# Ledger of designs, part 106: peptides against a protein of PDB entry 5YCA

Target 1, 132 residues: chain A of PDB entry 5YCA
Amino acid sequence: RSLPAERNPLYKDDTLDHTPLIPKCRAQVIEFPDGPATFVRLKCTNPESKVPHFLMRMAKDSSISATSMFRSAFPKATQEEEDLEMRWIRDNLNPIEDKRVAGLWVPPADALALAKDYSMTPFINALLEASS

## One batch from the design tools (peptide; made by RFdiffusion4, then SolubleMPNN)

Design b2_p22_8_s2 (from b2_p22_8, 6 letters changed)
Fold by OpenDDE base, seed 5:
Structure b2_p22_8_s2 (fold): chain B 132 residues (1-132), chain A 22 residues (1-22)
Amino acid sequence: as target 1 above (132 residues)
Amino acid sequence: SLSPEEREMFELAGTEPKEVLA
């Protein structure tokens, strides 16, 4: 596959300590027709443009939104590039399409695999370790 | 319930709730 050429400068170093990011996560309860669900979010601000993105985790089963990861990592990507990557994820990983929320969601192991590809490992580790 | 700002956050992330209760 071919990932977008320009990556968010926030992710220039994949080896940083993730611990300081844990307390930056926030929990959010959403009421759905079939009951409440809690999400954990992490605000990720591009240090050059100052544009924020949010990484999303389902609190209970720790599924991570691959869509949120891609949009944060590649802020100048086209919709066509996103669609291409999401198709790759469907074909090569173990994604879930949830009936309650949009986007493609992946289990923790797959999220960490994508994090390596996108140079986002500290941020995904922090999101996974945060309390809800 | 989601505030307008929270809703925008989820939409931009590509994780918009499909149906929510007020």
Scores: peptide ipSAE 0.673, ipTM 0.930, DockQ to the pose 0.677
Fold by OpenDDE base, seed 1:
Structure b2_p22_8_s2 (fold): chain B 132 residues (1-132), chain A 22 residues (1-22)
Amino acid sequence: as target 1 above (132 residues)
Amino acid sequence: SLSPEEREMFELAGTEPKEVLA
């Protein structure tokens, strides 16, 4: 597959310690018709443009939004590029489409695989370890 | 419930709630 050419400079180093990011995560409960669900989010600010993005996790099963990851990693990507990557994820990983929230969501192992591809492993590790 | 700012956050992340009570 072909990933977008420009990556968020926040993710220039995939080997950094993730532990300082853990307390930066925030949990939020959303009420849905079938009951409440908690989401954990991590604010990721592009150090050059100062534009923030948020990585999203479903607290209960630790599913991570691949969509949020892609949009954070590739802030200048087109919708077509996103669609192409999401299709790749559908074909190669184990995503779910939830009736409550938009986007593709992947289990932790798949999220970490994507994180490696997007050079954002510390951020995904932190998001996965954060309390809810 | 989601404030307008929180909703925007989810929308920008591509994770907008499809149907919420609050």
Scores: peptide ipSAE 0.673, ipTM 0.931, DockQ to the pose 0.672; fails the geometry check
Fold by OpenDDE base, seed 4:
Structure b2_p22_8_s2 (fold): chain B 132 residues (1-132), chain A 22 residues (1-22, ends at bonding distance)
Amino acid sequence: as target 1 above (132 residues)
Amino acid sequence: SLSPEEREMFELAGTEPKEVLA
């Protein structure tokens, strides 16, 4: 597959210590028809453009939104590029399309695989370790 | 349960709730 050419400069170093990011995560409960669900989010601001993005995790099973990861990593990507990557994820990983929230969600192991590809490992580790 | 600002955050992330009670 071909990933977009320009990546968010926030993710220039995939080897950084993730622990300082853990307390920056925030949990939020949303009431759905079938009951409440908690989401954990991490604000990720592009240091050059100052545009913020949010990475999303389902608290209960630690599913991570691949859509949120892609949009944060590649802020100038086209819709076609996003669709292509989401198709690749469907074909190669173990994604879930949830009935409550939009986007493509992946289990922790798949999220970490994507994080390696997108150079987001510290941020995904922090998101996974954050309390809810 | 979502403020307009929170809803926008989820929408931009591509994780918009499909149906929310409060």
Scores: peptide ipSAE 0.673, ipTM 0.931, DockQ to the pose 0.657; fails the geometry check
Fold by OpenDDE base, seed 2:
Structure b2_p22_8_s2 (fold): chain B 132 residues (1-132), chain A 22 residues (1-22, ends at bonding distance)
Amino acid sequence: as target 1 above (132 residues)
Amino acid sequence: SLSPEEREMFELAGTEPKEVLA
């Protein structure tokens, strides 16, 4: 598949140690009609543009928002490019569509596969290991 | 349980809560 040409320079090195990122994650409880749910988020700031993005994890089952990953990795991507990638994910991975939150979510193994494709493995590892 | 700023954060991430009590 084709991914957007320009990637967030934050992810220039996929081999970095992820452990320093773990304490940077934040957990948040959101009250929904069917009860509370905890999300873990990691702020990812583009070191050049200074524009922040947030990676999102559902605390309970560790599902990661593929949408959040894509938007962080490819800050100049068009909506059409995002839609194409999300379709690819639907066709090739094991995504989940949640009734409480928007976007396409994937289990940890799929998230790590995407992380490799997007060169953001340390960030996804940290997000997965963070407490909630 | 979600401030306007937090809501914006989720929206920008493409993970907007569909229905929130607080």
Scores: peptide ipSAE 0.674, ipTM 0.931, DockQ to the pose 0.668; fails the geometry check

Design b2_p22_8_s3 (from b2_p22_8 with P1S T3S E11R L16E P18L)
Fold by OpenDDE base, seed 1:
Structure b2_p22_8_s3 (fold): chain B 132 residues (1-132), chain A 22 residues (1-22)
Amino acid sequence: as target 1 above (132 residues)
Amino acid sequence: SLSPEELEMFRLSGTEPLEVLA
């Protein structure tokens, strides 16, 4: 597959220690018709543009939003490029389409596979290890 | 509940709640 040409410079080094990022995560409870659900988020700011995106995890099953990852990793991507990547994920990984929230959500192992592709491994590891 | 700013945060990340009570 073809990923967008320009990547968020925040992710220039995929080998950094993730542990300092863990306490930067924040949990939030959202009330849905079928009950509450907790989400964990990690603020990721592009060091050049200063534009933040939040990486999102469902606390209970540790599903990670692939959409949030893509949008953070590729700040200049078009909607068409996003759609192509989401289709690739749907065809090659094991995503979940939760009726409560938008986007594609993937299990931890798939999230880490995507993280490698997007050079986001420390951030996804931190998000997965954060308390809820 | 979600403030407008929080909702925008979710929306920009492509994770907007679709049916939320609070």
Scores: peptide ipSAE 0.589, ipTM 0.907, DockQ to the pose 0.678; fails the geometry check
Fold by OpenDDE base, seed 4:
Structure b2_p22_8_s3 (fold): chain B 132 residues (1-132), chain A 22 residues (1-22)
Amino acid sequence: as target 1 above (132 residues)
Amino acid sequence: SLSPEELEMFRLSGTEPLEVLA
């Protein structure tokens, strides 16, 4: 596959210690018709553009939004590029499309695989380890 | 319930909640 050419400079170093990011995560409970669900989010700000994106995790099963990862990693990506990557994820990983929330969600192992591709490993590790 | 700002946060990340009660 071909990923977008420009990546968020926030992710220039995939070897950073993730532990300082853990307390920056925030949990939020959302009420749905079939009951409450908790989400954990991590604010990620592009240091050049100052535009923030939020990485999203379902607290219970630790599913992580691949859509949120892609949009944070590739801020100038086209819709076509996003669609292409989401199709690749469907074909090569084990995603779910949750009826309660938009986007494509992946289990922790798949999220870490994507994190390696997007150079986001510290951020995904922190998101996975954060309490809810 | 989600504030408009919170909903926008979810929308921008591509994770907008669907059929939210509160």
Scores: peptide ipSAE 0.587, ipTM 0.907, DockQ to the pose 0.662
Fold by OpenDDE base, seed 5:
Structure b2_p22_8_s3 (fold): chain B 132 residues (1-132), chain A 22 residues (1-22)
Amino acid sequence: as target 1 above (132 residues)
Amino acid sequence: SLSPEELEMFRLSGTEPLEVLA
């Protein structure tokens, strides 16, 4: 598959120590018709544009939004490029589409595989290790 | 549980909560 050419400069170094990012995560309970669900979020700000994106994890099963990862990693991507990547994820990984939240969500192992492709491994490790 | 500003950031991230009660 082809990923967008330009990547968020926040992710220029995939070898960073992830531990300082852990306390930056925040847990939040959201009430849905089926009951409450806890999410863990990590605010990731593009150092050039200053535009933030939230990386999100479902606290209970550690599913992570692939959509949020892609949008944070590739700030100049077209909708067509996003659609193409989401189709690739559906065909090659193990995503779910939760009725309570938008986007395509993947289990931890798939999230780490995507993190390697998007050069954002420290951020996904921190999000997975944060308490809820 | 979500402010308007938080909801906007979630929307931009493609993770907008659906059918939220609070």
Scores: peptide ipSAE 0.588, ipTM 0.908, DockQ to the pose 0.638
Fold by OpenDDE base, seed 2:
Structure b2_p22_8_s3 (fold): chain B 132 residues (1-132), chain A 22 residues (1-22)
Amino acid sequence: as target 1 above (132 residues)
Amino acid sequence: SLSPEELEMFRLSGTEPLEVLA
């Protein structure tokens, strides 16, 4: 598949140690009609544009938002490019759709596969290891 | 509950809560 040409310079090095990022994650409980759910988020700021995006994990099953990953990794991507990637994920990985939150979510193994593709492995490792 | 700023944070990341309680 083809990914957007320009990637967030935050992810220039996929081999960095992830451990310093772990304490930067934050957990938040959100109340839904069917009960509370905890999300873990990691603020990722594009060092050039200074635009932040938050990588998101559902604490309970460690599902990661592929949408959040894509939007952080490819800040200049079009909606069409995002839609195409999300379709690829649906066809090739094991995503879930949660009625409580928007976007496409994937299990940890799939998140790490995407992280390799998007050059953001340290950030996803940190997000997965953070406490909730 | 979520503040408007927090809701925008989720929205920008494509993870907007769809049925959050006030």
Scores: peptide ipSAE 0.587, ipTM 0.907, DockQ to the pose 0.698

Design b2_p22_8_s4 (from b2_p22_8 with P1S T3S L12Q S13A P18E)
Fold by OpenDDE base, seed 2:
Structure b2_p22_8_s4 (fold): chain B 132 residues (1-132), chain A 22 residues (1-22)
Amino acid sequence: as target 1 above (132 residues)
Amino acid sequence: SLSPEELEMFEQAGTLPEEVLA
């Protein structure tokens, strides 16, 4: 597949130690009509543009928003490029549908696969290891 | 319900709750 040409410079080094990022994650309980759910989030700021995005994990099953990953990794991507990648994920990975939240969510193993593709491995490892 | 700050976080992530989008 073809990913957007420009990647967030925050992710220039996929080999960085993830452990310093763990305490930067935050857990938040969100009230939904069917009850509370905890999310873990990691603020990721593009060091050049200074625009932040949050990587999102559902605490209970550790599902991670592929949408959040894509948007953080590819800040200049078009909606069409995002849609294309989300379709690829649907066709090649194991996304999970959650009626409560938007975007495409994937299990931890798939998130790590995407992280490799997007050069986000330290950030996803941290997000997965963070407490909730 | 989400606070404005929470709303921004979810919006940035493309993960807005369906209730918020409605």
Scores: peptide ipSAE 0.324, ipTM 0.824, DockQ to the pose 0.821
Fold by OpenDDE base, seed 4:
Structure b2_p22_8_s4 (fold): chain B 132 residues (1-132), chain A 22 residues (1-22)
Amino acid sequence: as target 1 above (132 residues)
Amino acid sequence: SLSPEELEMFEQAGTLPEEVLA
């Protein structure tokens, strides 16, 4: 598949130690009609544009929003490029279906596979290890 | 309900809760 041409310079080095990012994560409880659910989020700021994006994890099953990953990694991507990638994920990985929240969510192993493709491994590791 | 800041955060991430979208 073809990913967008320009990637967030925040992710220039996929080999960095993730542990300093763990305490940067924040948890919050969201009330849904069927009950509360906890999310963990990590603020990721583009060092050049200074525009932040948040990576999202469902605390309980550690599902990660692939949509949040893509938008953070490729801030100049078109909607068509996003749709193409989400279709690829749906066809090649194991996304979950959760009607409570928008976007495409994937299990930890798939999130790490995407992280490798997007050069986001330290950030996804931190998000997965953060307390909720 | 979500605060305006939280709403923007979820919207930006493409993870807006369905209850807000409805």
Scores: peptide ipSAE 0.330, ipTM 0.829, DockQ to the pose 0.807
Fold by OpenDDE base, seed 1:
Structure b2_p22_8_s4 (fold): chain B 132 residues (1-132), chain A 22 residues (1-22)
Amino acid sequence: as target 1 above (132 residues)
Amino acid sequence: SLSPEELEMFEQAGTLPEEVLA
């Protein structure tokens, strides 16, 4: 597949230690009609544009928003490019459909696979290890 | 419900809680 040409410079080095990022994660409870659900988020700021994006994890099953990952990794991507990537994920990984929230969510193993593709492994490891 | 700031955060991440807004 073809990923967008320009990647967030925040993810320049995929080999960084993720440990320092763990305490930067934040948990929040969202009230849904069927009850509360906790999400863990990690603020990721593009060091050049200074525009932040948040990576999102469902606390309970550790599902991670592939959409949030993509949007953070590829800040200049078009909606068409995003749609193509999400379709690829549907066809090649094991995404989860959750009617409560938008976007495409994937289990931890798939998230880490995507993280490798997007060069954001430390950030996803931190997000997965953060407490909720 | 979400605050305006939280709403924007979820929206930009592409994870908007649709059932919360419905």
Scores: peptide ipSAE 0.332, ipTM 0.830, DockQ to the pose 0.857
Fold by OpenDDE base, seed 5:
Structure b2_p22_8_s4 (fold): chain B 132 residues (1-132), chain A 22 residues (1-22)
Amino acid sequence: as target 1 above (132 residues)
Amino acid sequence: SLSPEELEMFEQAGTLPEEVLA
């Protein structure tokens, strides 16, 4: 696969301590037809463009939105590049299908694999460890 | 329905709920 050429400078160092990011996460309860579900989110602001993206986790099963990760990591990516990566994820990882929300969601282990590829490890670790 | 803040978060993340209660 080919990842987009430009990555969010927020993720320049994949070795940073993730613990300071944990308290920056926020939980939100969303009401769906089949009942409430809690999501944990982490606001990630591109330090150059100042454009924020939110990384999203389903609190209950810790599924992470791969779509949110990709969009944060590659803010200049085209829709075609996103689609290509999502297809790769479907073919190589273990995404889940949740009818309640859009995007492609993956279990924690897969999220961390993607985080390594996207240089987002501290942020995904924080998102996974945050309380809900 | 989603609040403006919630809508912003989900739209930016590409995770917009298919159905949300008002």
Scores: peptide ipSAE 0.337, ipTM 0.831, DockQ to the pose 0.742

## One batch from the design tools (peptide; made by RFdiffusion4, then SolubleMPNN)

Design b2_p23_3_s1 (from b2_p23_3, 13 letters changed)
Fold by OpenDDE base, seed 5:
Structure b2_p23_3_s1 (fold): chain B 132 residues (1-132), chain A 23 residues (1-23)
Amino acid sequence: as target 1 above (132 residues)
Amino acid sequence: SEEEEERRRREEEIEEAQKKLYS
């Protein structure tokens, strides 16, 4: 696979301590046809463009949106680049199918693997450790 | 195309979910 060349400057250092990010996470209950579900979210703002993206976790099974990770990490990615990465995830990781939500969602272990590839490890660790 | 329509739908649903989370 080939990842986009330009990455969000927010993720310039993958080794930073994640603990300060934990209190930045927020929980929200969302109503769906089959009942309510709780999500945990972390606002990630590109320090150059000031455009925010929200990393999201399903509280119950800790699934994380790979789509949101990709879009946050690679703000100038083309549609073709995103499609290629999503296909790679389907072929190499273990994404889940949930009709209630859009995007490609992956379990915690896969999310951390992607986080390493995208240089987002502190942010994903914080998202996973935050309370719901 | 069907692929473009699916992408558009996914994007809109994610945006709506994020709006709900931060409403």
Scores: peptide ipSAE 0.040, ipTM 0.617, DockQ to the pose 0.206; fails the geometry check
Fold by OpenDDE base, seed 4:
Structure b2_p23_3_s1 (fold): chain B 132 residues (1-132), chain A 23 residues (1-23)
Amino acid sequence: as target 1 above (132 residues)
Amino acid sequence: SEEEEERRRREEEIEEAQKKLYS
């Protein structure tokens, strides 16, 4: 697969310590028709454009929104590029099916694999380690 | 006030997060 050419400069260094990001995460309870569910979110702001994106984790099973990761990592990606990547994820990883939520969600191991590809490892580590 | 600003920020963050979740 081919990823978009331009990446969010926030993710220029994939090797940074993730621990300072842990307290930046926030838990959020969302009401759904079948009951409440808790999510953990991390605000990631592009230092150049100042546009924020929220990385999202389901607190219970630690599933992470691959869609949120992609959109944060590649701010100038086209919808076609996103669709192509999401199809790749479906074909090569183990996304979950949850009708309550939008986007494509993946288990922790897959999220970390994507994080490596997108240079987001510290942020995903923090998101996974944060309490709910 | 600082309190109002903090509330505003929290509400905006919640709104933005929710937009990514609902299908």
Scores: peptide ipSAE 0.053, ipTM 0.632, DockQ to the pose 0.039
Fold by OpenDDE base, seed 2:
Structure b2_p23_3_s1 (fold): chain B 132 residues (1-132), chain A 23 residues (1-23)
Amino acid sequence: as target 1 above (132 residues)
Amino acid sequence: SEEEEERRRREEEIEEAQKKLYS
């Protein structure tokens, strides 16, 4: 597969210690028709453009939004590039389907695999270890 | 604090807007 050429400079170093990011995560309760659900969020701001994106985790089963990861990592990606990556994820990883939420969500192991590809490992580790 | 609450509200608004972009 081919990933977008330009990556968010926030993710220039995939080897950084993730522990300082853990307390930066925040829990949020969201109401759905079938009841409330808790999510964990990590605000990721592009240091050049100053545009923020939130990485998202379902607190209960630790599923992570692959869509949020991709959009944060590749701010100049086209919709076509995103569609191609989401198809690759469907074909090669183990995404879950939840009609309550938008985007493509994956289990922790898959999220870490994507994080390596997107140079986001510290951020995903922190998101997974944060309390809810 | 009031400042923290305001910041949190702003973050929630951004998160909701981004959710719409995923659908």
Scores: peptide ipSAE 0.060, ipTM 0.656, DockQ to the pose 0.041
Fold by OpenDDE base, seed 1:
Structure b2_p23_3_s1 (fold): chain B 132 residues (1-132), chain A 23 residues (1-23)
Amino acid sequence: as target 1 above (132 residues)
Amino acid sequence: SEEEEERRRREEEIEEAQKKLYS
């Protein structure tokens, strides 16, 4: 696969301690037709553009939105690049289909694999460890 | 499809909730 050339400078250092990010996460309950579900979110602001993106986790099963990760990591990616990456994820990882939400969601292990590829490990670790 | 649109609406709801929570 081919990832976009330009990556969010927020993710320049994949070796940072994730623990300071844990308190930055927030949980919120959202009502769905089949019942409520809690999401955990982490605001990630591009230090250059100042544009924020939110990383998203389903609290209960810890599924992470791969789409949110990709869009945060590659703010200038084309739709074609995103589509290609999402296809790669479908073919190589274990995405979860949830009819309640849009985007492609993956289990924690897959999220961490993507985090390595996108240089987002501290942020995904924090998101996964945050309470709901 | 209607299912896809519903999913989109829910995603938008999540995003709006996020904005409010982090503002």
Scores: peptide ipSAE 0.055, ipTM 0.661, DockQ to the pose 0.165

Design b2_p23_3_s2 (from b2_p23_3, 11 letters changed)
Fold by OpenDDE base, seed 2:
Structure b2_p23_3_s2 (fold): chain B 132 residues (1-132), chain A 23 residues (1-23)
Amino acid sequence: as target 1 above (132 residues)
Amino acid sequence: MEEEEEERRREEEIKEAQEKLYS
């Protein structure tokens, strides 16, 4: 597969220690028709554009939004490029189906695989280890 | 009290933004 050419400079080093990012995560309770659910989020700001994106995790089963990862990693990606990557994820990984939430969500192991591809490993490790 | 209200507002704003962004 082909990923977008330009990546968020926030993710220039995939080998950094993730532990300082853990306390940067925040829990958020979201109300749904069938009841509340807790999410964990991590604010990721592009150091050049100053545009923030929030990486998202479901607290209970640790599913992570692949959509949030892609959009943070590739700020200049086209919708077509995103669609191609989401299709690749569906075909090659193990996304979950939850109609309460938008975007494509994947289990922790898949999120870490994507993180390696997107150079986001410290951020995803922190998001997974954060308390809710 | 005011800080808690502000935090709640921020969370709701993030919620709405994320829902719109990923839909």
Scores: peptide ipSAE 0.122, ipTM 0.682, DockQ to the pose 0.050
Fold by OpenDDE base, seed 1:
Structure b2_p23_3_s2 (fold): chain B 132 residues (1-132), chain A 23 residues (1-23)
Amino acid sequence: as target 1 above (132 residues)
Amino acid sequence: MEEEEEERRREEEIKEAQEKLYS
């Protein structure tokens, strides 16, 4: 696969301690037809553009939105590049199907694999460890 | 079709929630 050339400078250092990011996460309950579900989110602001993106986790099963990761990591990616990456994820990882929400969601292990590829490990670790 | 509309609605709810939580 081919990832976009330009990556969010927020993710320049994949070795950072994630623990300071844990209290930055926030949880909120969203009502669905089949019942409520809690989401945990982490605001990630591009230090150059000042544009924020939110990383998203389903609290209960810790599924992470791969779409949110990609869009945060590659803010200038084309739709074609995103489509190619999402297809790669479907073919090579273990995404879950949840028709209640948009985007492609993956289990924690897959999220961490993507985090390595996108240089987002501290942020995904924090998101996964945050309470709901 | 309705499924897609529902997904879009939920996406909007998430965005609104995110903006509220981090404003």
Scores: peptide ipSAE 0.145, ipTM 0.729, DockQ to the pose 0.155
Fold by OpenDDE base, seed 5:
Structure b2_p23_3_s2 (fold): chain B 132 residues (1-132), chain A 23 residues (1-23)
Amino acid sequence: as target 1 above (132 residues)
Amino acid sequence: MEEEEEERRREEEIKEAQEKLYS
């Protein structure tokens, strides 16, 4: 696979301590036809463009939106580049199927694998450790 | 194509909900 060349400068250092990010996470209850579900989100702002993206976790099974990760990591990516990466994830990882939510969601282990590829490890660790 | 559009729509709806909650 080929990832976009330009990455969000927020993720310039994959080795930073994640613990200060934990209290930055927020829980949100969203209503669905089959009932409410709780999500945990982390606001990630590009320090250059000042454009925010939210990383998302389903509280119940800790699934994380790979789509949100990709869009945050690669703010100048084309739709074609995103489509290629999502297809790669489908072919190489273990995305879940949940008709209630949009985007491609992956279990924690896969999210951490992607985090390494995208240089987002501290942010994903914080998102996984945050309470709902 | 419709499936991809639906996925993008759902992702955007979650984002908008989050922005409303913490704005």
Scores: peptide ipSAE 0.139, ipTM 0.710, DockQ to the pose 0.140; fails the geometry check
Fold by OpenDDE base, seed 3:
Structure b2_p23_3_s2 (fold): chain B 132 residues (1-132), chain A 23 residues (1-23)
Amino acid sequence: as target 1 above (132 residues)
Amino acid sequence: MEEEEEERRREEEIKEAQEKLYS
């Protein structure tokens, strides 16, 4: 597969300690037609553009939005590049189907695999360990 | 006043992110 050429400079070092990021996560209850669900979010700000993206986790099963990861990692990606990556995820990983939410969501193990590809492992580890 | 404006901006940013993920 072909990932976008330019990556968010926030993710220049994939080996950083994730523990300082844990208390930066926030829980949020969102109402859906079938009832409330809790999510955990982590604000990731591009240090050059100052544009934030929020990484998102479902509290109940720890599914993580691959879409949020991709958009944070590749701020100048085209829609076509995103579509290609999402198709790759569907073909090679184990995304879940949740009609309540948009984007592509994956289990923790798949999220960590993507995090390695996108150089954002500390951020995904923190998101997974944060309380809801 | 500055703190209130920052909080407002944060809420708008979260809303925008949510719309991308929950629409």
Scores: peptide ipSAE 0.132, ipTM 0.668, DockQ to the pose 0.039

